# Designs tried in a protein design run: peptides against a protein of PDB entry 3HUF. Part 73

Target 1, 320 residues: chain A of PDB entry 3HUF
Amino acid sequence: MWIIEAEGDILKGKSRILFPGTYIVGRNVSDDSSHIQVISKSISKRHARFTILTPSEKDYFTGGPCEFEVKDLDTKFGTKVNEKVVGQNGDSYKEKDLKIQLGKCPFTINAYWRSMCIQFDNPEMLSQWASNLNLLGIPTGLRDSDATTHFVMNRQAGSSITVGTMYAFLKKTVIIDDSYLQYLSTVKESVIEDASLMPDALECFKNIIKNNDQFPSSPEDCINSLEGFSCAMLNTSSESHHLLELLGLRISTFMSLGDIDKELISKTDFVVLNNAVYDSEKISFPEGIFCLTIEQLWKIIIERNSRELISKEIERLKYA

## One batch from the design tools (peptide; made by RFdiffusion4, then SolubleMPNN)

Design b2_p15_4_s4 (from b2_p15_4, 6 letters changed)
Fold by OpenDDE base, seed 4:
Structure b2_p15_4_s4 (fold): chain B 320 residues (1-320), chain A 15 residues (1-15)
Amino acid sequence: as target 1 above (320 residues)
Amino acid sequence: SDDEEAKKENEEEKK
């Protein structure tokens, strides 16, 4: 989201979130959803127009800002952004930091991009929330992105957490839920005068972890917890691969259980399967190898003695 | 438009 602040109390000492939309900026406007009052004698009554675009799909992957357009409203002294005069037709900016000078005002409006990029685990939830979040200037998507700051966990009561949720947790992404999204949707008006009124996602995250026994105390408890072990991964997602990497596993990828020969068994500690393959092929598992699902692996990983538990299962099958 | 009104006002202040 874009946040504006200013020096010299020209914004009354407050930070403001700018959502996608249009804003008339000037001395003689009242602060509302489409106006930004700037208190200076050096600023025109209506000085500039700010236009913030909705996030692009690219912005979701890059964590780039919503495009920020500035137009001078034919003022005497013009408008500058980053010491450059705004062009006659307006200019668009993709920089994360903008110093906006209105006329001869000695104080600048400082616009900065606060990175918030929300990944969804569930396409139905994305479909429900994406439009509203985009109107807040928050990029949204389903795919893994290095730019993701938040991850929406699907609250299915009594269900195991998804691989996406597991991976998001290990990546130290702030896991949030629908309750946080609901709260976030209500703040649009209240944050006009005070950007600090944005809900704290970290509090939501702490509450999720505290109240769900499927999470370890910290990502650090699981990261590299299986260092030195080797697995074969069959018919899993890219997220599953990345998850296993974060556990410190050496990973071999295969297309079918038939690819598991004696040589592979000798080098592999266990086989990781998706649920569908595990359920369908459990009768045909190779002898002498520990096969499990990612969800079963996760249940072991969250235990304090995860390495010992896995070692015991590996030994049990090697000597059977 | 709000922009046109603002521009007119600013033109008047330039005089």
Scores: peptide ipSAE 0.303, ipTM 0.889, DockQ to the pose 0.880
Fold by OpenDDE base, seed 5:
Structure b2_p15_4_s4 (fold): chain B 320 residues (1-320), chain A 15 residues (1-15)
Amino acid sequence: as target 1 above (320 residues)
Amino acid sequence: SDDEEAKKENEEEKK
C-alpha cells in the first residue's frame, strides 16, 4: 500500500494510507477519501491530483507498487517528484519512494510503498476477496511468488492443512484467515487520518498457530529437519518440491511408479506421493520402499523427534 | 470538472 508522510507539520504530523483512487491535494481541501489537506502558505488551494491505480498481476509477482500518477493543476510554481518537474499532462511513477514537492513548499510529502501481497490457497476465496483487496492496493494471486507477504489459509474444520499452507509456513509467510480479510474490508475510513491503525496481521497469525495443532511452534523446527535423507517424488506441484527442499531433503523425480527401479530404491529413503496416486496405486507400491503422502510426512515433521520417527518407518519397510 | 475549476482558480491566483 502507499503511505504518505511529510516533513514538518504540513500533514499535521499524521501518516496516511492512499488506496487506489483519485485525490485532490491542496491547502483548501478537507481530508476525506478523495482529498488530502496540506498545511502550507506556499501551496495552491487545489495544487495537484494524485491518482493511484489498482495493482497489476505483475505487481503480485514483483511486489512493486501500484502506479502513482501525479498531475499539477496549473499551479504557479508547479509540482516536482524526486526533484523532477511533473510534465504538463502529468507523470506516472513506479518507484517505491517518491519525494513530492508542491510548489515552493520547503517540506516534501514522502510517499513510500509498503509491500503487502496476499496469496490465496483456494481459487474460490481469491474470487471472493480479490476485488476488495485490489481496491485497498493489495496485489492478490493464487500462484507461489517470492513477493508474497501473506497467505490465506482455507479454514476447513477437521481437514489437514494443504501443501500450500505448509509451504507458506516454512517460507515464513504470515498466514491469515477470513477474519483478517473481513477486518481489512472495514479499515478504509479509520486509516485516513492515521496509517498506524492498519490491523496487525501477526496477531491473526499467532492466533492461528496457537489454535491449530497442525502447526509446529516455528518454521525453524521443520527447516532442514530431514537433512541427510533422500526422497523420490512423482511429478507433483512446484510447491511440493520446494516444501521438500526446505525440509533439507535430497530430491529425485520420476514420471511413474514403474520408473522406481532397484537403483532408485538404493539411493532413496522414501517416496513422496500425492493423495490421488497414493490412494489409487497403494496395491502397486514397490517392495522395500516406504511410500507416504506429503500430509503423512507433515504429521511426522511436526513431531519433536521427527528424525527418529522417519528413520524407524524407513527401517521397518526396508527390512520387511 | 473539478480539475478545470481548480486550474481556473490557480490561473486567477497567478494574476
Scores: peptide ipSAE 0.299, ipTM 0.889, DockQ to the pose 0.912
Fold by OpenDDE base, seed 2:
Structure b2_p15_4_s4 (fold): chain B 320 residues (1-320), chain A 15 residues (1-15)
Amino acid sequence: as target 1 above (320 residues)
Amino acid sequence: SDDEEAKKENEEEKK
């Protein structure tokens, strides 16, 4: 989201969130959803127009700002952005920090981009919320991104947390839920005058973790907790692979259960399977190897004695 | 347009 503040008292000491939209900036306008009053005798009645675009798909992956357009309204002394005079037709900016000088005003408006990129665990929730969040200047998507700051957990009553949620937690992404999104949708008008009224996602996250026994106390309790163990898994290209890497596992991959030979068994402590393969092929598991699902592994790694638990299960199968 | 009206006001203040 874009936030503006100003030097001196020209914005009355307030910070404002600028959502996607158009704003007339000047001395003789009233603060509302489309106007920014600036208190200076050196500023024209209606001095400039700010236009903030909705986020692009690229902005979700890069964490880049919504495009910020500035147009001077043919003022006597013009408008500058980052010490450069705004062109006659206006200019567009993708920098995260903008120093905006209106005419000869000795105080500048400082615009800065606060990064917020929300990943969704499922396409249905994305479809429901993306439009509203984009109108707040928040990029949204389904795929993992290095720019992701928040992750929307799917609340299914009585279900285990998804692999996406597990991975988001270990990546130290702020996990949020639909209640937080609902709260964001109501705050749009109140944050115009006070940017501090933006809901605290960290408090929401703390409440989610506290109220759900499927989470450890900290990601640090699980990161590299299985260092020195080796596993094999089906298919190389999933959030599951990255999750297992964050546990400190050495990972081998195979295409089918038939590819699990004596050599692979000799180098592997356990095999990680998806639920569908685990349930369908349980009778056909190779002898002498411990097979489990990611959800079963997660139940072990959230325990304080995870290494001892894994070791005990591996040993049990060597003597069976 | 609102932009054109704003420009006219600013042109009057230039005099």
Scores: peptide ipSAE 0.299, ipTM 0.888, DockQ to the pose 0.916
Fold by OpenDDE base, seed 1:
Structure b2_p15_4_s4 (fold): chain B 320 residues (1-320), chain A 15 residues (1-15)
Amino acid sequence: as target 1 above (320 residues)
Amino acid sequence: SDDEEAKKENEEEKK
């Protein structure tokens, strides 16, 4: 999201979130959803237009800002952004930091991009929320991205958390739920005067973890917890691979269960399977191989003695 | 438009 603040109390000492939309900026406007009052004698009554575009798909992957257009309203002294005069037709900016000078005002409006990118685990929830979140200047998507800051957990009562949720947790993405999204949708008007009134996602996240026994106390409890162990997995999801890497596992990939030869077995402690393969092939597992699902692995990983538990299971199957 | 009015006002202030 774009946040503006200013020097010399020209914004009344307040930080403001700018959502996608158009804003008239000047001395003689009233603060609302489309106006930004700037308190300076050195600026025009209506000095500039700020236009913030909705996020692009690219912005979801890069964590880049919504495009920020500045247009001078034919003022006497013009407008500058990053010490450059704004062109007569307006200019668009993709920089994360904008120093906006209105006319001869000695104080600048500082616009900065605070990255917030929300990944969804469920396409139906994405479809429900994407438009509203994009109107808040929040990029949204389904795919994993290095720019993702938040992850929407699908709440299904009585179901295990998904691999996406597990991975989001371990990569230290803030897990949120529909309650946070609902709250976020209501703050649009309240944050006009004070950007600090934006709801803290960490409070939501803490509550999710506290109320769900499927989460460890912290990602750090699980990161590298299986260092020194080796696994083999089917070449399935990238998220599953990244999850296992974050556990500190050495990973070998195979294309089919038939590719699990004696050499692979000799180098691996266990085989990680997806639920479909695990359920279909339970009867055909080679003797002496510990096979488990990611969900079964997760149940072990969240235990304080995860290494001992895995070691016991490996030993049990080697001597069976 | 609000812009056109703003521009007119600013043109008058230039004089």
Scores: peptide ipSAE 0.298, ipTM 0.888, DockQ to the pose 0.921; fails the geometry check

Design b2_p15_5_s1
Fold by OpenDDE base, seed 3:
Structure b2_p15_5_s1 (fold): chain B 320 residues (1-320), chain A 15 residues (1-15)
Amino acid sequence: as target 1 above (320 residues)
Amino acid sequence: EKKKKEEEELLKEDE
């Protein structure tokens, strides 16, 4: 989201979130959802127009800012952004930091981008929330992204956490729920006066982790916890591969269970399967190798003695 | 303080 602050008292010492939309900036406007009052005698009554665009699909993958357009409203002294005079038709900016000078005002408006990108685990939830979140200047998507800052966990009562949730946790992404999204949707009016009133996602995350026994205390408890073990994985999802890498596993990939030969078995401690393959192919598992799902692996990893537990299961199947 | 003085000087030029 875009946040503005100003030097001196020209913004009355307040910080403000700018959501996607159009703002008239000037000395003789009243602060509201479409106006920004600036207090300086050198600033025109109506000085500039700021337009913040909704996030693009590219912004979800890059963590880039919503496009910031500035137009001077035919003022005597013009408007500058990053020491450059704004063109007569207005200019658009994709920089994360903007120093905006209105006329001859010796104090600048500083606009900065606070990155927030929300990944959804469920396409139905994305479809429900994407429009509202985009109107907050928050990029949204389903696919894994290095720019992802938040992850929406689908609360199904009594279900195991998804691979996406596991991976989001290990990546140190802030896991949130629908209650946080509802709260975000209510803040538009309150954050006009004070950007610090933006809801803290870390509090929501702490509450989710504390109240769910499927999470370890920290990602650090699981990261590289299986260093030195080797697994084979069916080449099904990039997220599953990245999850296993974060556990410190050496990973071999195969395309079908039929590709699991004696050579692969000799180099592999266990085979990781998705639930669908595990359930359908359970009768056809190769002899002498430990096969488990990612969810079964996760249940072992969250235990304090995960390495000992896995070692015991590997030994049990070598002698069976 | 220096910036406030510069603003006061600029205001004298626009009167």
Scores: peptide ipSAE 0.034, ipTM 0.696, DockQ to the pose 0.134
Fold by OpenDDE base, seed 4:
Structure b2_p15_5_s1 (fold): chain B 320 residues (1-320), chain A 15 residues (1-15)
Amino acid sequence: as target 1 above (320 residues)
Amino acid sequence: EKKKKEEEELLKEDE
């Protein structure tokens, strides 16, 4: 999300969020959804136009800012961005930090990109929220991205947390819910004059963790908690693999349960299966190996004695 | 304060 601040009280000492849209910037405009008043005598009545584009799909993966266009409104002294004069037709910027100088004003408007990129666990929730969030200048998507800052947990899942949620938690992504998304949508107008009114996602996250027994107190309780153990998994989602890596597991992959030979069993402490395979093939599991789902594994790893619990199950099945 | 004075001087030149 773009935030602007300025030196010398030219923005009245306030920070402002700029959502995707067009803004007329000048001395003789009134602050609203499409105008930014700048208080300086050297600034034209209508000085510049800022246009912020909606986020692109690329921005979701890169964590790049929404494109920021600046056009000078044919002012005597022009407009500069990062000490460069804005071209006659306007210029577009993808830098995360912009120093905007209006005319001869000795104070700059500082625009900075606050990283906010929201991953969704399911396509239905994405479809519901993406348009509104994009209008806030927030990139959204389904796939894992190194640029993701927030992860949407669906509250209506009276079921176990998903692998995506587990992985988001271990990655230290801020987990949010639909209540936070609703709040983001409602504050859009109120943050025009005060960017500090933007809701804190960390408070939402703390409340989710506190109220859900499926989460440990911190990701650190689970990260590398299974160091020294080895697992085998079906070639499933990349998220499942990355989740197991974050647990500190050595991972072998196989294509079918039939590929689990004596050699693999000798090197593997347990086998991780998806729910469908576990439920369908539980009768045909290889003897002498501990098979479990990621969900079952998660229930173990959130326990304080996770290593002991897993060790006991491994021993029970190796000596049976 | 110095920057504000500089701005006021620049404005007097442009009037």
Scores: peptide ipSAE 0.035, ipTM 0.699, DockQ to the pose 0.137
Fold by OpenDDE base, seed 2:
Structure b2_p15_5_s1 (fold): chain B 320 residues (1-320), chain A 15 residues (1-15)
Amino acid sequence: as target 1 above (320 residues)
Amino acid sequence: EKKKKEEEELLKEDE
């Protein structure tokens, strides 16, 4: 989201969030959802127009800011952004930091981008929330992104957490739920005057972990916890592969159970299968290898003695 | 305080 601050008390010592929309900036306007009062005698009654665009799909992958447009309202002394005079038709900016000078005012308005990018675990939740979040200037999507700051888990009562949620946890993404999204939908008016009133997603995340026994106490308890072990996996999802890498596993991939030869078995401690293959092919598992689902593996990983537990399961099948 | 004085001086030049 865009936040503005200013020197010299010209914004009354307040920080303000600029959501997507249009703002008239000047000395003789009243602060509201579409106006920003700036207190300086050198500033015109109506001085500039700020326009914040909604996030693009590219912004979700890059963590880039919503486009910031500045137009001078035909003032005597003009408007500058980053020491450059704004053109007569206005100019658009994609920089994360903007120094805005209105006329001869000796104080600048500083606009800065606070990155917030929300990944959703399923398309239904994205479809429900994306419009509202985009109107807050928050990029949203389904695919994994290096720019992702927050991850929305689907809370189905009594269901296991998804591989996407497991991976989001291990990569230290802030996991949130629909309750946090509902709270975000209500704050739009209250945060106009005070940007500090934005809800803390870390509190939501702490509450999710505390109230769900499917999470370890920290990602650090699981990262590299299986270092030195080797697995084979069915080449089905990138998220599953990245999850197993974060556990410190050496990974081999196969396309079918028939591709699991004696050589692969000799180098592999266990095989990770998806639920569909595990349930359908349970009778046809290769002899002499431990096969489990990623959800079964996760139940072992969240235990403090995960290395001992996995070793016992491997040994049990070698002597059976 | 210096920047407020500069703003007051700039205002005297524009009157």
Scores: peptide ipSAE 0.033, ipTM 0.690, DockQ to the pose 0.134
Fold by OpenDDE base, seed 5:
Structure b2_p15_5_s1 (fold): chain B 320 residues (1-320), chain A 15 residues (1-15)
Amino acid sequence: as target 1 above (320 residues)
Amino acid sequence: EKKKKEEEELLKEDE
C-alpha cells in the first residue's frame, strides 16, 4: 500500500494510506476518500491530482508498487517528483519512494510503498476477496511468490492444514484468516487520518497459531528438523518439494512407484506421496520402505521428538 | 524553523 507522510505540519503531522483511486491534493480541500488537504500558503487551493492504480498481476510476483500518477493542476509553480518537474499531461511512477514537491513549499510529501502481497490457499476465497483487496492496493494470488507477505489459511473445520499453509508457516509468511480480511475491508475511512490504525496482521497470526494445535510454536522448530534424512517424492507439487527442502531433507523426485528399485530403497529413508496416490496405491507400495503423505509427515514433524519418531518408523521397516 | 522562514520569504516574493 502507498503511505504518505510529510515534513513539518503540512499533513498535520499525520501519515495516510492512499488506496487505489484519485485524490485532489491542495490547500483548500477537505480530507476524505478523494481529497488530501495540504496546509501551506505556497500551495494552490487545488494543486495536484494523485491517481493510484490497482495492482497488476505482475505486482503480486514482484511486490512492486501500484502505479502512482501525479498531475499538476495548472499551478503557478508546478509540481516536482524526485526533483523532476511533472509534465503537463502528468507522469506515472513505479518507484517505491516518491518525494513530492508542491510548488515552492519547503516541505515535501514523502510517499513510500509498504509491501503487502496476500496469497490465498483456496480459489473460492480468492474469488471472494480479490476485488476488495485490490481496491486496497493489495496484490493477490494463488501461486507461491517470493513477494508474498501474508497467507490466507483455509478454515475448513476438522480438516488438517494444507501443504500451502504448512509451507507458508515454514517460510515465515504471516498466516491470516477471513477475520483479518473482514477487518481490512472496514478500515478505508479510519486510515485517512492515521495510517497507524491499519490492523496488525501479527495479532491475527498469533491467535491462529495459539488456537490451532496443528502448528508448532515456531517455524524454527521444524526448519532442518529432518536434516540427514533422505526421501523420495512421488507426484507432488513444487510447493511440496520446497516444504521438504525446508525440513532439511535430501529429495529424490520420481513419477511412479515403479521407479523405486532396490538401490533407491537402500539410499532412501522414506517415500512421500500425495493423498491420491497414497490412497489408491497402498497395496502396491514397495517392500522395505516407509511411505507416507505430507500431512502424515507434518503430524510427525510438529512433535518435539520428530527425529525419534521418524527413525523408529524407518527402523521398523528395515527389520520387517 | 529555517524552512518556515524560507517559506515566509518565498511568500513575500509572491504577494
Scores: peptide ipSAE 0.035, ipTM 0.702, DockQ to the pose 0.137

Design b2_p15_5_s2
Fold by OpenDDE base, seed 2:
Structure b2_p15_5_s2 (fold): chain B 320 residues (1-320), chain A 15 residues (1-15)
Amino acid sequence: as target 1 above (320 residues)
Amino acid sequence: DKKKKEEEELLKEDE
């Protein structure tokens, strides 16, 4: 989201969030959803127009800012952004930091981008929330991105957490839920006067972890916890592969259970299967190897003695 | 205080 601050009390000492939309900036405007009052004698009654665009799909993957347009309203002394005079038709900016000078005012308005990109675990939740979040200047998507800061957990009562949620947790993405999104939808008016009223997603995350026994106490408890073990997995999901890598596993991939030969078995401590293959092919599992799902593996890795638990299961099958 | 004085001086030069 864009935040503006200013020196010399020209913004009355307030930080303000600018959502996508248009703002008239000047000395003789009243602060509201479309106006920014600036207290200086050297600025025009109506001095500039700020226009913030909605996020693009590219912004979700890059963590780039919503486009910021500045237009001078035919003032005597003009408007500058980053020491450059704004053109007559206005100029557009994609920099994360903007120093905006209105006329001869000795104080600048500082605009800065606070990165927030929300990943969704399923398309239904994205379809429900994307429009509202985009109107807050928050990029949204389904796919994993290096720019993602938050992950929306789908709360199904009594369901196991998804592989996406497991991976988001290990990647140290802030996990949030629909309750946080509901709260975000209500703050749009209150944050005009005080940007600090933006809800803390870390509090939501702490509450999710505290109230759900399917999470370890920290990602650090699980990262590299299985270092030195080797697994084979069915080549089905990129997120599953990345999750197993974060556990410190050496990973081999196969396309079918028939590709699991004696050589692969000799190098592999256990096989990770998806739920569909695990349930349908239980009778056809290779002899002498421990097979489990990612969800079954997750139940082991959240335990403090995860290495001992896995070792016992491997040994049990070697002597069976 | 210094920047406010500079702003007041700039306003006097434009009158």
Scores: peptide ipSAE 0.034, ipTM 0.686, DockQ to the pose 0.130
Fold by OpenDDE base, seed 3:
Structure b2_p15_5_s2 (fold): chain B 320 residues (1-320), chain A 15 residues (1-15)
Amino acid sequence: as target 1 above (320 residues)
Amino acid sequence: DKKKKEEEELLKEDE
């Protein structure tokens, strides 16, 4: 989201979030959803127009800012952004930091991009929330992205957490739920006067982790916890592969259970399968190898003695 | 304080 602040009390000492939309900036406007009052004698009554665009699909993957357009409203002294005069037709900016000078005002408006990019685990939830979140200047998507800052966990009571949720946790992404999204939707008016009133996602995250026994206390408890072990997995999802990498596993990939030969078995401590393959092919598992699901692996890795538990299961099957 | 004085000087030039 874009946040503005200014020197010299020209914004009355307040910070403000600029959501996607159009703002008239000047001395003789009243602060509202479409106007920014700036208190200086050297600025015009109506000085500039700011336009914040909705996030693009590219912004979801890059963590880039919503496009910031500035137009001077035919003022005597013009408008500058980052020491450059704004062109007659207006200019557009994708920089994360903008120093906006209105006319001869010795104080600048500082605009900075606070990164917030929300990944969804569920396409139905994305479909429900994407439009509203985009109107807050928040990029949204389903696919894994290094730019993601938040991850929406689907609250199904009594279900195991998904691989996406596990991976988001290990990546140190802030896990949130629908209650946080609902809360975000209510703050649009309050944050006009004070950007600090933006809800803290970390509080939501702390509450989720505290109230769910499927999470360890921190990602650090699980990261590299299985260093030195080797696994094989079906070439299914990138998230599953990346999850296993974050556990410190050496990973071999195979295309079918039929590709699990004696050589692979000799080099592999265990095989990781998705639920569908695990349930359908239990009878066809190779002898002498430990096969488990990611969810079963997760139940082991959240234990304090995860390495001992894994070792015990590997040994159990070698002597069976 | 210095920037406010500079603004006051600039305003005297525009009167």
Scores: peptide ipSAE 0.034, ipTM 0.687, DockQ to the pose 0.127
Fold by OpenDDE base, seed 1:
Structure b2_p15_5_s2 (fold): chain B 320 residues (1-320), chain A 15 residues (1-15)
Amino acid sequence: as target 1 above (320 residues)
Amino acid sequence: DKKKKEEEELLKEDE
């Protein structure tokens, strides 16, 4: 989201979130959803127009800002952005930091991009929320992204957390739920006066973790917790691979259970399978190898003695 | 205070 602040009390000492939309900026406008009052003698009554575009799909993957358009409203002294005069037809900016000078005002409006990218674990929830979140200037998507800051957990009553949720947790993404999204949808009016009134996702996250025994106390408890162990996995999902890497596992990949030869078994402590393969092929598992699902692995990982638990299971199956 | 003074000086030059 775009946030504006200014020196010299020209914004009345307040920071403001700018959502996608159009804003008239000037001395003689009243602060509302489409107007930004700036208090300076050198600023025109109606000085500039700011237009913030909705996020693009590219912005979800890059964490780039919503495009920021600035147009001078034919003022005597013009408008500058980053020390450059805004062109007669207006200019568009993709920089994360904008210093906006209105006329000869000795104080600049500082616009900065606060990165927020929300990944969804569920396509139905994405379909429900994407439009509203995009209107907040928040990029949304389903795929993992290095720009992802928040992850919407799929709440199914009585189900284990998904691999996506596990991975989001371990990579220190803020896990949120539908209650947080609902809260975000109501904030548009309150944040006009104070950007600090933006709901803290960390409170939501803390509540989710506290109330769900499927999460460890911290990501740090699990990161590299299985260092020194080796696994083989079916080449199914990138998220599963990245999850296992974050656990500190050495990973070998195979395409089918038939590719699990004696050499692979000799180098591998356990095999990680998806639920479908595990359930269908459990009768045909190679002897002397510990096979488990990611969900079964997660149940071990969240325990304080995870290394001992895995070691015992490996030993039990090697000597059986 | 200095920046406000600079603004007032700049405004006087353009009146």
Scores: peptide ipSAE 0.036, ipTM 0.695, DockQ to the pose 0.116
Fold by OpenDDE base, seed 5:
Structure b2_p15_5_s2 (fold): chain B 320 residues (1-320), chain A 15 residues (1-15)
Amino acid sequence: as target 1 above (320 residues)
Amino acid sequence: DKKKKEEEELLKEDE
């Protein structure tokens, strides 16, 4: 999201979030969803127009800012952004930091991009919330992204957490739920005067983790917890692979259960399967190797004695 | 205070 602040009390000493939309900036406007009052005698009554675009799909993957357009409203002294005079037709900016000078005002409006990028685990929830979040200047998507700051957990009552949720937790993404999204949808008016009134996602996250026994106390409890073990995985998802890497596992990949030969078994402590293959092929598992799902592995990993539990299962099958 | 004085001086030049 874009945040503006200014020196010299020209913004009344307040920071403001700018959502996607158009703002008239000037001395003789009243602060609302489309106006920014700037208090200086050197600033025109209506001085500039700011236009913030909705996030692009690219912004979801890069964590880049929403495009920020500045237009001078034919003022005597013009408008500058980063010491450059704004062109007559307006200019667009993708920099994360903008120093906006209105006329001869010795105080600048500082605009800065606060990165917030929300990944959804469930396409239905994305479909429900994406429009509203995009109107807040928040990029949204389903795919894993290095720019992801927040992850929306799917609340299915009585189900295990998804691989996406597990991975989001281990990569230290802030896990949020629908309650946080609901709260975000209501803040548009309150944050006009004070950007600090934005809801704290970390509190939501803490509450989610506290109320769900499927999470360990911290990601650090699980990261590299299986260092020194080797697994084989069916080549199904990159997310599952990355999850297993974060556990410190050495990973071999295979395409079918038929590819699990004696050589692979000799190098592998256990095999990780997807739920569909695990359920359909239970009878056809290779002898002498421990096969489990990611969800079954997760249940072991969240235990304090995870390494001992896995070692016991591996040993049980070597002597069978 | 210094920047405010600079603004007041600039405003006097434009009056």
Scores: peptide ipSAE 0.036, ipTM 0.694, DockQ to the pose 0.130

